# Ledger of designs, part 291: peptides against a protein of PDB entry 5Z08

Target 1, 168 residues: chain A of PDB entry 5Z08
Amino acid sequence: RQKDEWAKKTSSLMKQLDWFIGEHLGAMLAAEELGGPVVGELMEIDPDDLSAGFNAHGKLKKATSQPDLDRRQRRIDDIWGPQDEQGQAHKRKRGADEALAASAEMRDLIEQLMNKLVEAGGDNSATYVEIPRESAAARFLVRSKVAMFHPNDARRLRLVDFGRDLDD
Target 2, 222 residues: chain B of PDB entry 5Z08
Amino acid sequence: GLPRLIDAIEEASKIPAKRRQTPIKPTIEKLTTHLYTHGASPDSLLRLADLLTLRNHLDQASLAAITRNLYPSSTVSDEVVLRFIGALGHGQLKPTLALQALFLRWLVMVYHLLENPGVLGQVYGVLFDLLDTAAIRPQLCHLLALVTRRKHVRPFRIQAILTLSRQTGGDPNLTGLLRVFKNYYPEIIVGDATKGRASAFKHPDPQWRQHLDEIQQRRSEA

## One batch from the design tools (peptide; made by RFdiffusion4, then SolubleMPNN)

Design b2_p27_1_s1 (from b2_p27_1, 17 letters changed)
Fold by OpenDDE base, seed 3:
Structure b2_p27_1_s1 (fold): chain B 168 residues (1-168), chain C 222 residues (1-222), chain A 27 residues (1-27)
Amino acid sequence: as target 1 above (168 residues)
Amino acid sequence: as target 2 above (222 residues)
Amino acid sequence: LWVAPGDLLRLLLEQISQNLRKIQKLE
């Protein structure tokens, strides 16, 4: 009975995690990869906002009141902004595709990290996942104190073991 | 030979200095002399990278001396590079910031010998996020200047450098890095705060370069 | 309660990890 309750709770949390990654985190990660804000500075990025491009501050171009900031902002928009309406549609589609890709990358990375942690049986040396690149996903996990890079290899990432701290 | 010297130092590195039966300094001097004369093979470089980056009982002067004489006789593998990159930043298990600056300087000086220069591009974010660390910033900016490609020049990174440049009173190394970014995006307005003299990112040690070239040339003749 | 995305992710993964360990201890 207790095992089933814990399993159900775990399943619910995994669904919440999947939802959070798909509906929110993926867009934020995609924004970071596209040169937007670092994940956590903006709590909500609409995938449609990814198409608008990001200013030098990684903020969505809201009309900032300062004209010099606006000129710099426009130039970055000119660099990263769509030139035409077709360009805007392509950018919207690209933004959505990037959000999906970022979501998939994060899901896969978390899955690998969790699997390695379980497989390692307490051996910290066996808990590392090799990452192909230092992605927004990887950086976010590290900044969130969820994962750690190998002390000598930035291509190796491991999940922080949250459970050891409770039994000590 | 070099492997035996590394073996002796590896064993000594496991023991606190006060508990060593023999002084390590003579062995370090032999190692550094050997490295200066012959350079380090890829295998030796990896072992030395571990000695330099892993927490052990070697003193800072010895680690610095090894780093200053770390001439590759051949290429530098991705694994060696990643050992040094992984050693960067803050942490109790990480080398001192002074040693990290030497490692970054070394990476700059051996950049042309990397088996895959793209490896540094893959960890670009790790390097970039360390720019706030003043002690390593000069060498870090130089390395980033070599590594930066169009894909790395992102709006948030442009802004991060601009912000940091303002906070630092216009660090010339940051201005130098912004100039590199501007090569990819001419539209980048280097603000008035960055009117300072940009670093030219000259080779850190011409004598070291010349000696490296001599070591590399001997390998091509063998 | 505006939970930062990183804090939310950490909380979720921490809870998942704790629950998985509890399940493993019950097996």
Scores: peptide ipSAE 0.422, ipTM 0.415, DockQ to the pose 0.219; fails the geometry check
Fold by OpenDDE base, seed 1:
Structure b2_p27_1_s1 (fold): chain B 168 residues (1-168), chain C 222 residues (1-222), chain A 27 residues (1-27)
Amino acid sequence: as target 1 above (168 residues)
Amino acid sequence: as target 2 above (222 residues)
Amino acid sequence: LWVAPGDLLRLLLEQISQNLRKIQKLE
């Protein structure tokens, strides 16, 4: 009974994690990969906002910038941007695709990190996952103090063992 | 004695006011006077909790008067606590929200006299799910502020409070509860919507507390 | 999100890991 209750609670938390990654974190990670703000500087990025793109300073191009710069950028976008509904649809689709890709990468990375932690049975040396690249996902995990790099190898990442009772 | 007064009120509670042979008000006044002077034993508290929480023919003014004078002479049992918790929420068989607010206020004021404070932690979810009920929210947040432990501070509950805080325009009681959560998880960002003044959850009635202390002291001398 | 994304992620993973350990202790 108690095991089943804990399993149910764990499943609920995993669903919340999946939701958080898919609905929020993926878009923010995608924005970082696209040269946008570092995850956490912008609280929420709508996939539609990803389609608007970022300026050279990583700030969202808000359509409401100063009428003159917006007029020039609109003029440039009007001149060079696909004006057609199709061009906006393609931009939205690209933003959504990048968010989905970032979400998938983060899910996979967390899953690998969790699996290695469970498999290691307390051996910290066996808990490292090899990462193919320093992705926005990997950087975010480290910055969030969820994961840490191997001290001698930045391609090896491990989950911080949160299973230690904070009360110990 | 108190048991006989409770007996009379229990019997009267079964009968509609219009069909009672004698007015109950004088008996209620005797009861409240006795409670004010001597407090209620654990057994009497249980009986009174049933009178207060179960649907009967007692009027709201009488129920409120009993609740305002419900001084424990000793400890408060888990059973008494659970009667009051079971009476919370919406439903035709439940007490009025005004009376529920008085029950929650009472639980706050007697929290230090609970035989097992952990009982409230066991029903934490039930209490938490009632935060959307505006009429009881102030007292409910105060009680939750006392009851909350690290194990109760879950991501979904953090998000629920934040969402409800936004929906309510930043209720100070919710902000106060969120501050309690932040004590366990400092990383909780109390966003701009919570820039409002947090409730300090001060004791609801200092005079009631003082009188309770006087009743409790008499027990230690006996 | 009213909690920093990193903080929320940490909280979720902490609770998941703690729950998993509790499950393992019950096995």
Scores: peptide ipSAE 0.424, ipTM 0.534, DockQ to the pose 0.307
Fold by OpenDDE base, seed 2:
Structure b2_p27_1_s1 (fold): chain B 168 residues (1-168), chain C 222 residues (1-222), chain A 27 residues (1-27)
Amino acid sequence: as target 1 above (168 residues)
Amino acid sequence: as target 2 above (222 residues)
Amino acid sequence: LWVAPGDLLRLLLEQISQNLRKIQKLE
């Protein structure tokens, strides 16, 4: 009975996590990957704001016509194409696709990190996940104090063990 | 005595005002005077809670007058608390939102007299889900500020209160409740919403408190 | 989101991990 109650609570929290990643975090991560603000600096990024692109300072571009020659901006502009109505629809769709991709990456990364923590049985050396690149998702987990990079290998990421008393 | 007054009001509450042979107002005035002077026993509180929370033919002014004079002479049982909690929210059988606000205010003022303060913690979800109801929000936030423990501070509730704070333009009562949450989880960044005035959740009625203390002291001397 | 997304994520994962440990102790 108690086990079933804890399982139900855990399942509910997992659903909340999935919802949070899909509805909020994915768009913010996509914005960071596209050269937007670091996740947490801008509290709300509408997928439509992703379509507007970001300036060199990570601020939303006002729809001003001058192609700021920043390579990241060019890549955003190249990704989002001309400002015609079809281009805006394509921009919105692409922003949504980037948010979905970022959400999927974050879900997968969290799942791998949690699985490794469970499998390690207390061996900290066995808790590392190998990441193919330093993504916005990986950086966000580290900034959030949820994960840590291996001190000698930035391709290895581990989940912080929240069950160790902070006093150890 | 108080039981006889309650009997008379219970019988009158079953009959529409237009069909009553005698006006109920004099009996309500006797009841409220008695409550002000002596308070209500646990048994009387339960009966009065039923009169206040169940649909009957009593007028709103009479119900409000009883609620404003509902001084416990002793403790408040779980059953009495649950009657008032069960009366909250929207519905055809529910009391008016104005009365619900008075009930929540009463629960705040008598919180220290609850036989089991944990009962409110058990119904925490029911209370929390009513925060969107503007008419009862001030008193509801105050009650939640008293009841909240670490076990109640959940991520979905943190998000819900923040969303509601944004939607309301930073209601000071919501900001006050979020400050209580932050006591259990210091890492909660209360963003620009906290630049607003947080409610201090002061006692709603100092005169009522003083009079309650006088009634409670008489019990300890008996 | 008025809570920093990172703080919310940490709170969720902390609570999930704590619950999972409680489940494991009951096995």
Scores: peptide ipSAE 0.421, ipTM 0.511, DockQ to the pose 0.268; fails the geometry check
Fold by OpenDDE base, seed 5:
Structure b2_p27_1_s1 (fold): chain B 168 residues (1-168), chain C 222 residues (1-222), chain A 27 residues (1-27)
Amino acid sequence: as target 1 above (168 residues)
Amino acid sequence: as target 2 above (222 residues)
Amino acid sequence: LWVAPGDLLRLLLEQISQNLRKIQKLE
């Protein structure tokens, strides 16, 4: 009975995780892969500052005083293309496809990391997952203090063991 | 006595105002005067909760007047609480949002008199899902601030408050509720983007509180 | 009020991990 309750709670949390990845995180990761803002650093960006866009280094361009309406419009038009219904549909589709791909990558990576942690039975050396590339997903997990790279091999990633009761 | 006044109002509530033989207003005034002077027993509270929450032919001004004078003389039962919670939300059979806001305010003001404060924790999800309803949000956030425990602070609820806070331009009540969440999970970053001053969730009506305390003291002396 | 996506992810995974350990202790 108690085991079943914990299993149900865990399943509910996994659904919430899946929802968060699919509905929010995937799009943000896709934006990072495309040279957009780093996931999590955007929190200090005023929505008004977001409208100023990013420089080549991913930093907010200082809003110079005269918002050249034309440059903002061009960048919106460059990001969203001319409002030809077909061009917008293709860009929306591409953006959706990139968000789906990023979501799938993050889901798979988290699943692998969790599986390795369970399989390792407490052996930290066995908890590493080999990653094919340093993706936005992998970087995000490390920045979030959810995962750590192997000190000698940046292709090996492990989940931080959150489950060690601080009392052990 | 109070039961007879409730009986008369219950019977009148079944009949449209235009078809009543006698005006109900004098009986409502007697009821509210009695409630102000003596409060309502648990049994009377249940009956009044039904009058307030069930669809009937009472006018909104009368319902609001009863709610504003709904002083418990004793404790508030789970059943009374559940009547008010069940009256929340949208629907043709639900009370007006203005009346729902008064119910939530009442629950905040009588929270310390609940027989089982845990009952609100059991219906936490129902309350939380109503946060998108702007008309009741201030009182709802205040009630949730009282009810919230660690078990209620879930990642999806954190995200829901954040999303709603963004959509509302940083409602101070949502900011206040998220501050309560942060007390259980300090790692929750309250981003500066909600530059809005968090609500302190002060008592909604100090005079009402004082009068409630006077009614409650008379019970302890009897 | 923004929870950093990373903080939300961490909270989710922490809670999942804690629940999984509780399940393992019951086995």
Scores: peptide ipSAE 0.424, ipTM 0.559, DockQ to the pose 0.293; fails the geometry check

Design b2_p27_1_s2 (from b2_p27_1, 15 letters changed)
Fold by OpenDDE base, seed 5:
Structure b2_p27_1_s2 (fold): chain B 168 residues (1-168), chain C 222 residues (1-222), chain A 27 residues (1-27)
Amino acid sequence: as target 1 above (168 residues)
Amino acid sequence: as target 2 above (222 residues)
Amino acid sequence: LYLSLGDQLRLLLEQISEGIRKIELLD
């Protein structure tokens, strides 16, 4: 009985997490990946406000001259280009697709992090997930104090072990 | 009365100071005088919490003056508490760290008037993860010292406070909080982190406490 | 809840982790 109650509660919380990622976090993560405001530091951008474009204050001033920024900026310009009606519809669809992709990335990353924590059986060295890139999702988890990078390898991320008790 | 003063300030808060037809300072002074004399009802506290925590055009001196005179005439609701907790941390929409420190100090001073002290325990993680913010750490540690229960003392939090204590050179407030943790788990090995001076978490303003008690006593006689 | 997105995420994950641990202890 108690096990079933905890299972139901945990399942409900997982559904809430999934909803939270899909309805709130995904669009904001997509905005950050597109050079918009950093998630959690700026206003909750309504998905409708995503369509209005980011002002100069949302630009991460990191002038990292990396050529990949130019491709993303072109993609942003293609997404945020001139306001003809057809361009706006394509813009909205592309923004929705990026939000869905960001939501999927965050879900997958959290799942991997949780699975590795369970599999490690208390060995902190075995709790690290290898990440292909420093994504907005990964950065957000670290800023939120949910995850931490390996001190010697920024490609390795681990979940904070919230569940461990001192009475264990 | 107090509601009309709040109405006037709410309307003025929507308008930049340079575009206001009338100075707000006289109305703020009337509000703070009223609060000092009579305190704030639960409904007035909620409205004032919104004025203090939401981004508006009120100046920092006015916000600080309201906070310093925010005497509850009765209890403090969960909703009021959550407004102040939601205002903590970094962000463009967040109040200044100086104002956040005043909010945390206020929560410490009114802790015994909370309708449900357990609400702070539910948001314990929110409070705890702000410990790296030096400007609010003293008041935050004091509040956490009041709120901490056995269930909050977890291995990851012990490790976090130990790490932060080392990084800060042994902040007395962190040492004080770690002693609170050790009261629940005496077996916690805190090493040299507890050998330093710890904060005693004394009441931050005895005069404010006395005045609050006078306001609260008038309620019991009515 | 006027909590930041990071705070909301953390609270959810803390509660989920607690739930998982409680399930494991009841086995």
Scores: peptide ipSAE 0.504, ipTM 0.777, DockQ to the pose 0.771; fails the geometry check
Fold by OpenDDE base, seed 4:
Structure b2_p27_1_s2 (fold): chain B 168 residues (1-168), chain C 222 residues (1-222), chain A 27 residues (1-27)
Amino acid sequence: as target 1 above (168 residues)
Amino acid sequence: as target 2 above (222 residues)
Amino acid sequence: LYLSLGDQLRLLLEQISEGIRKIELLD
């Protein structure tokens, strides 16, 4: 039945989405949350540049000694800085954990956005998900033109209704 | 032959202009002359697409000259198309918007030579979502006018283009694209956006077309 | 390989959303 074909196709695409989020997007989202480059901006980040840390705008900090900029850079340096083998392993693990967390956040957010869109039954006012913060995930969805913030409330996010057809 | 010229340019592209032992300009001129005379095979097109779309040390004038002479001698593969599509938009690794506009213009001019025109339909969203980029909008709208099918005319895209049309003061290219949408769905209320001058999406370079036709005719005779 | 991550995500979500809608319409 056509329904079964669509179900299979959609399920396959969902698996691809999950894979895409987990394998590609999660780490980059985690990096953005940690003050790294903005996701989707192809920044040539040399691995060595990752060690230098990022400013509040995601730009590589030149090694200038200013202390307070040091915390996020320290966090990046704490994540990526040359520590002993044990420290590097711990940093890699932490980075992996942050990537997993970011992946989970993105998956959950997409799921919520999709569910709200379906539940709204065509009422655009009911399609908004409340987000606790403007996360890298939320920002990425907006930049990607997948989602939109509420005009008056940046804590409310809705999915673009891609599925609606004029023939529907 | 063309492959050797491409080899030389590829090697030169890896080196900053100031560090090159030999000027690349004469080789670029030979390449463009060859392309003008014979066109590019599918394999050569792919290699040239890489040179044009990947970040390298070639100067913008050389890249533009290659693009202006990028006559296909045969068909244009999906892979070549996707290289150019991937080069579109904002990003440090992406070509300049001026060069992107030339790529879009090229895609318009060779659209009839695509092995699979449907490939552009698959990436329709990518193209459509670049409409806010003013520098490429004219050529982008023209390409979208060719690519648009009924399935692409969705409510969210109608709303997006209407919004952008208002924000731009009724860009004629957007108005032209809206007219294309309206051809599929006559019921679309384009409002004041249709009252403006619309682009007719005429062929951007009739001389280039004529020369392309001459190159393509030689293929059909071989 | 050639599309930005944002473009890839959008294309996936567009296709998924279409699929969901088609399933709903066929119920």
Scores: peptide ipSAE 0.505, ipTM 0.777, DockQ to the pose 0.793; fails the geometry check
Fold by OpenDDE base, seed 1:
Order: sequence, then structure tokens, then C-alpha cells
Structure b2_p27_1_s2 (fold): chain B 168 residues (1-168), chain C 222 residues (1-222), chain A 27 residues (1-27)
Amino acid sequence: as target 1 above (168 residues)
Amino acid sequence: as target 2 above (222 residues)
Amino acid sequence: LYLSLGDQLRLLLEQISEGIRKIELLD
């Protein structure tokens, strides 16, 4: 009975985590990857804000100011095309696609981190996931104190073992 | 009354200081005087928590003055606590670290008036992860010393404090928090991190406590 | 509502990890 209650609770929390990643975190991670603000500095980023792009200082582009287009911003502008109605629709779709991609990356990374922690059976050396790049997702996990880089290798990330007890 | 003063300050908080028709300082002084004399009801306390924690056009001196006079006349709700917890950390929308330190000090001083002290235990991780923020660490460690229960003393948190203690050269507040952890698990190996001076986590303002007790006593007589 | 995204994520993962551990201990 108690096991079933914990299983139900844990399953519910996993669903909440999935929702949280998809509905809130993904767009903000995408914004950071697109040269926007660091995740956690803004409360919420609308996919439409993603479509507007960010200046070199991570501020939302207002239509009127030609800020010095950093190379990344040029690439964003090149990708986002002219401000035609079709261009705006394409921009919105792209913002949504980037948010989905960022959500998927975060989900996958968390899953890998959790799986490695379980598989390691208490061996801290075996808990590390190799990350292909320092993504917005990886940085966010570290800033949030959810994950830690290997002290000698920034390509190796591990989940903080929240479940370990001293009574274990 | 207090509600009308809060109304006036709420309206003024929406307007940049340079665009206000009337100086807000006299109204702030009336508010702080009222708070000092009568304290804040739960409803007023929530409204004041919003004024203190949400980004608005109030100046830092006014916010600090309100916080220093934020005497609860009764209990402190979970909602009020969560407003202050949500205001902690770094971010463009967060209050200054100086104001956050005052909020943490306030939470320490009113801890015995919380409707549900367990609410702080639920957000223990939020508080704990701010320990690397030097500006709020003294008050944060004091609050954590009050909030910590056996369930919060985990290996990863022990290691985090030990690491941070080494990085800070043995901050007395961290040493004090480690001693609190050792009270639950005496077997915790703290090494040289506890050989240093530890904070005693004494009440931060005895005069404030006395005045709070006087305000609380008036409620019991009504 | 008032917690940072990082705090929310951490709290979720802490609770999930606790749940997993409790399930393992009850096996």
C-alpha cells in the first residue's frame, strides 16, 4: 500500500516535471540559446518574444532600433527573414520549434542524469553523463544546483543525489 | 487607518518618484509609525509583503523602513512567508540583496509567529542553495538553523556546506549551520571546518523582540 | 508561483528522488 502511494506520487511529480519543462522552461532555454537572457532572469518568455529575436545584450529586439547585429543576431535575422506576414508566421513557428527542441534536450538530459545515478548504485564515479556541449540546459541544471560538473572535466555532468540518506 | 495608508503607498508605488504629484515620504512615515504602534494584521501584512517584494517605484530607504517596522499584530501566514522566499536570490525582478537580508532577518525574528513553520521546511532547498550568496549568508544560516530538521540533513547538503566552508575560509555562519546538522547526526565528519568560531545565532535585535512582544500582548487582551 | 524556475525544478527533482528512494526501500 505505501509503495503504491509513493509510486503514484512519484509518477504525478514526473508528469509535473514534464509539464514544467514543456510549458515554462523550454522557451526560456531556447531564448538563452538564441542569445537571449540567461534562464531565470526573466519570469516567462513567450514564443512570440523568441520570434522577435535578441540583440547582442540579450534584450528583445524592438522593430525600430538597428542595434549592432552580432554575428549570431545576423544568423537569427537571416533565418527569420523579412517582416512579411508569412515571415512572422514562420518566425512564430520557429520560436515554437526551438522551444520544443530545448524542452526535448532538457528532458533527455534529466533522464540520462537520473538513469546514471540509479545505475551507479552509489559509485559517484559512475554517475557522470557525457554532454556533447555546454548547452543552456546543462548550464541551467548547474546554476539551479541540480547537477554538478566533474571537477576536472566540464564535459561530464552528474545529478545531485537528493535521495541519499544518512540512515541508508 | 493602516489600510488607507497602504492604499496610498500602493498607488504611489506604480508611479516613478519624479512623476509623483506628492512626496511619498510623509505617508511612509505615517505607515511606519502606525506599524510601530499597532503592528500589521495578516491582511495588511500580505499587502505590505507585496509592496516589499514586487518590483515597484518605491525607494530602497522606504522599503527598508517598512521592513524594520514590520511587526505582525497576530500570526504570519504561509502566503506572506512565500512572498519573502520568492524575493530571494539574484535576478532583475528581485529586490536588492540588502533588502533580502532584512527579509531573512525579519523571518528569523517572527519565526515563532508563523502559522505553519513547516512551510519553510518545504522550501528548505531554496534557502539552502542561496548559501553561496555572501550578502545574505549570515541571516540565511540563522534561518536555516531554526528550520533544519533531520530530513533536511542529507549527504549532498553536508558536502555542499563543507565545500563552501573551505571556499570561504570557514565562515562562522556555515560552521554554525554544520553544528546544527551534527545535532541530528553526531557522526558527521566535519573535519577542520568546525574547529573555527561558529555563530551562536542569537536573536538579531532584542529591542525589536521586546516591542513585538508588547504588540502581541495587546492582541491577547482584545 | 513565486519560486524561481531553478528552485521549482530542484524541488521537483528532490521530491522525485525521495519518491524513488522510498519505492526502493519498500521493495
Scores: peptide ipSAE 0.504, ipTM 0.777, DockQ to the pose 0.780; fails the geometry check
Fold by OpenDDE base, seed 2:
Structure b2_p27_1_s2 (fold): chain B 168 residues (1-168), chain C 222 residues (1-222), chain A 27 residues (1-27)
Amino acid sequence: as target 1 above (168 residues)
Amino acid sequence: as target 2 above (222 residues)
Amino acid sequence: LYLSLGDQLRLLLEQISEGIRKIELLD
């Protein structure tokens, strides 16, 4: 009975995590990868604010047409910039695709981190996941104090062991 | 009454100081006098928590004055607590660290009036992960000392405090928090981090406590 | 509602990790 209750609770929390990543986090991670604001420093980026693009300081661009848009800003503008109805539909689709990709990357990274922690059986050296690059997802996990980089290798990331008890 | 004073301040908070038709200072003084005399109801506390925690055009001196006079006349709801917790940390939309320190001090002083003390235990990780912020650390450690239960004392948190204690040269507040952890698990090896001076986490304002008790007694007689 | 996204994520993962550990201990 108690095992079934914990299993149901944990399954419910995993569904909430999946929903949280897909509905809230993915779009913001995509924005950070595109040179937008750092995830968690800005609260709710209104999707409409994402459409305005970001300046070199990660602040919402006011509609000033400055031509020397940094490549990152061009990517944001390519996803969110004012275009005709067809261009807006393509930009919305591209923005949605980038948000889905960022959500998938975060889900996969969390899954790998959790699996390695379980497999390690208490050996901290075996808990590291190799990451191909320092992504917005990886940086967000570290800033959130959910994960830690290896002190000598920024390509190795581990989950904080939240589940370990002193009574264990 | 208090609701009308809050209404006037809420409206003034939407307008930059230079564009206000009337000075807000007299209304703030009336509010703080009322709060000092009668305290704030749960509904008034929620409205005041929004004024204190949300970005608006109120000056820092006014926000600090309201916080220093934020006497509950009754209990403190979970919603009020969560407003103050949500205001902690770094960010452009967050209150100043000086004001956050006052919020944490307030939570310490009203901890015994929380409708559900367990709410702070649910957000324990949020509070704990702010320990690296030096400006709020003294009040944060005091609050954590009150909130900590056996379930919160985890190996990763012990290691985090020990690491931060080394980095800070043995902050007395961190040493005090480690002693609280050791009360739940005497077997915790804290090494040299606990040999130093520890904070005793005494009540931060005895006069404020006495005045709060007087306000709370009036409610029990009514 | 009032917590940062990072705080929300951390709380979810902490609770999930606790649940997994409790399941393992009951096996």
Scores: peptide ipSAE 0.505, ipTM 0.778, DockQ to the pose 0.757; fails the geometry check

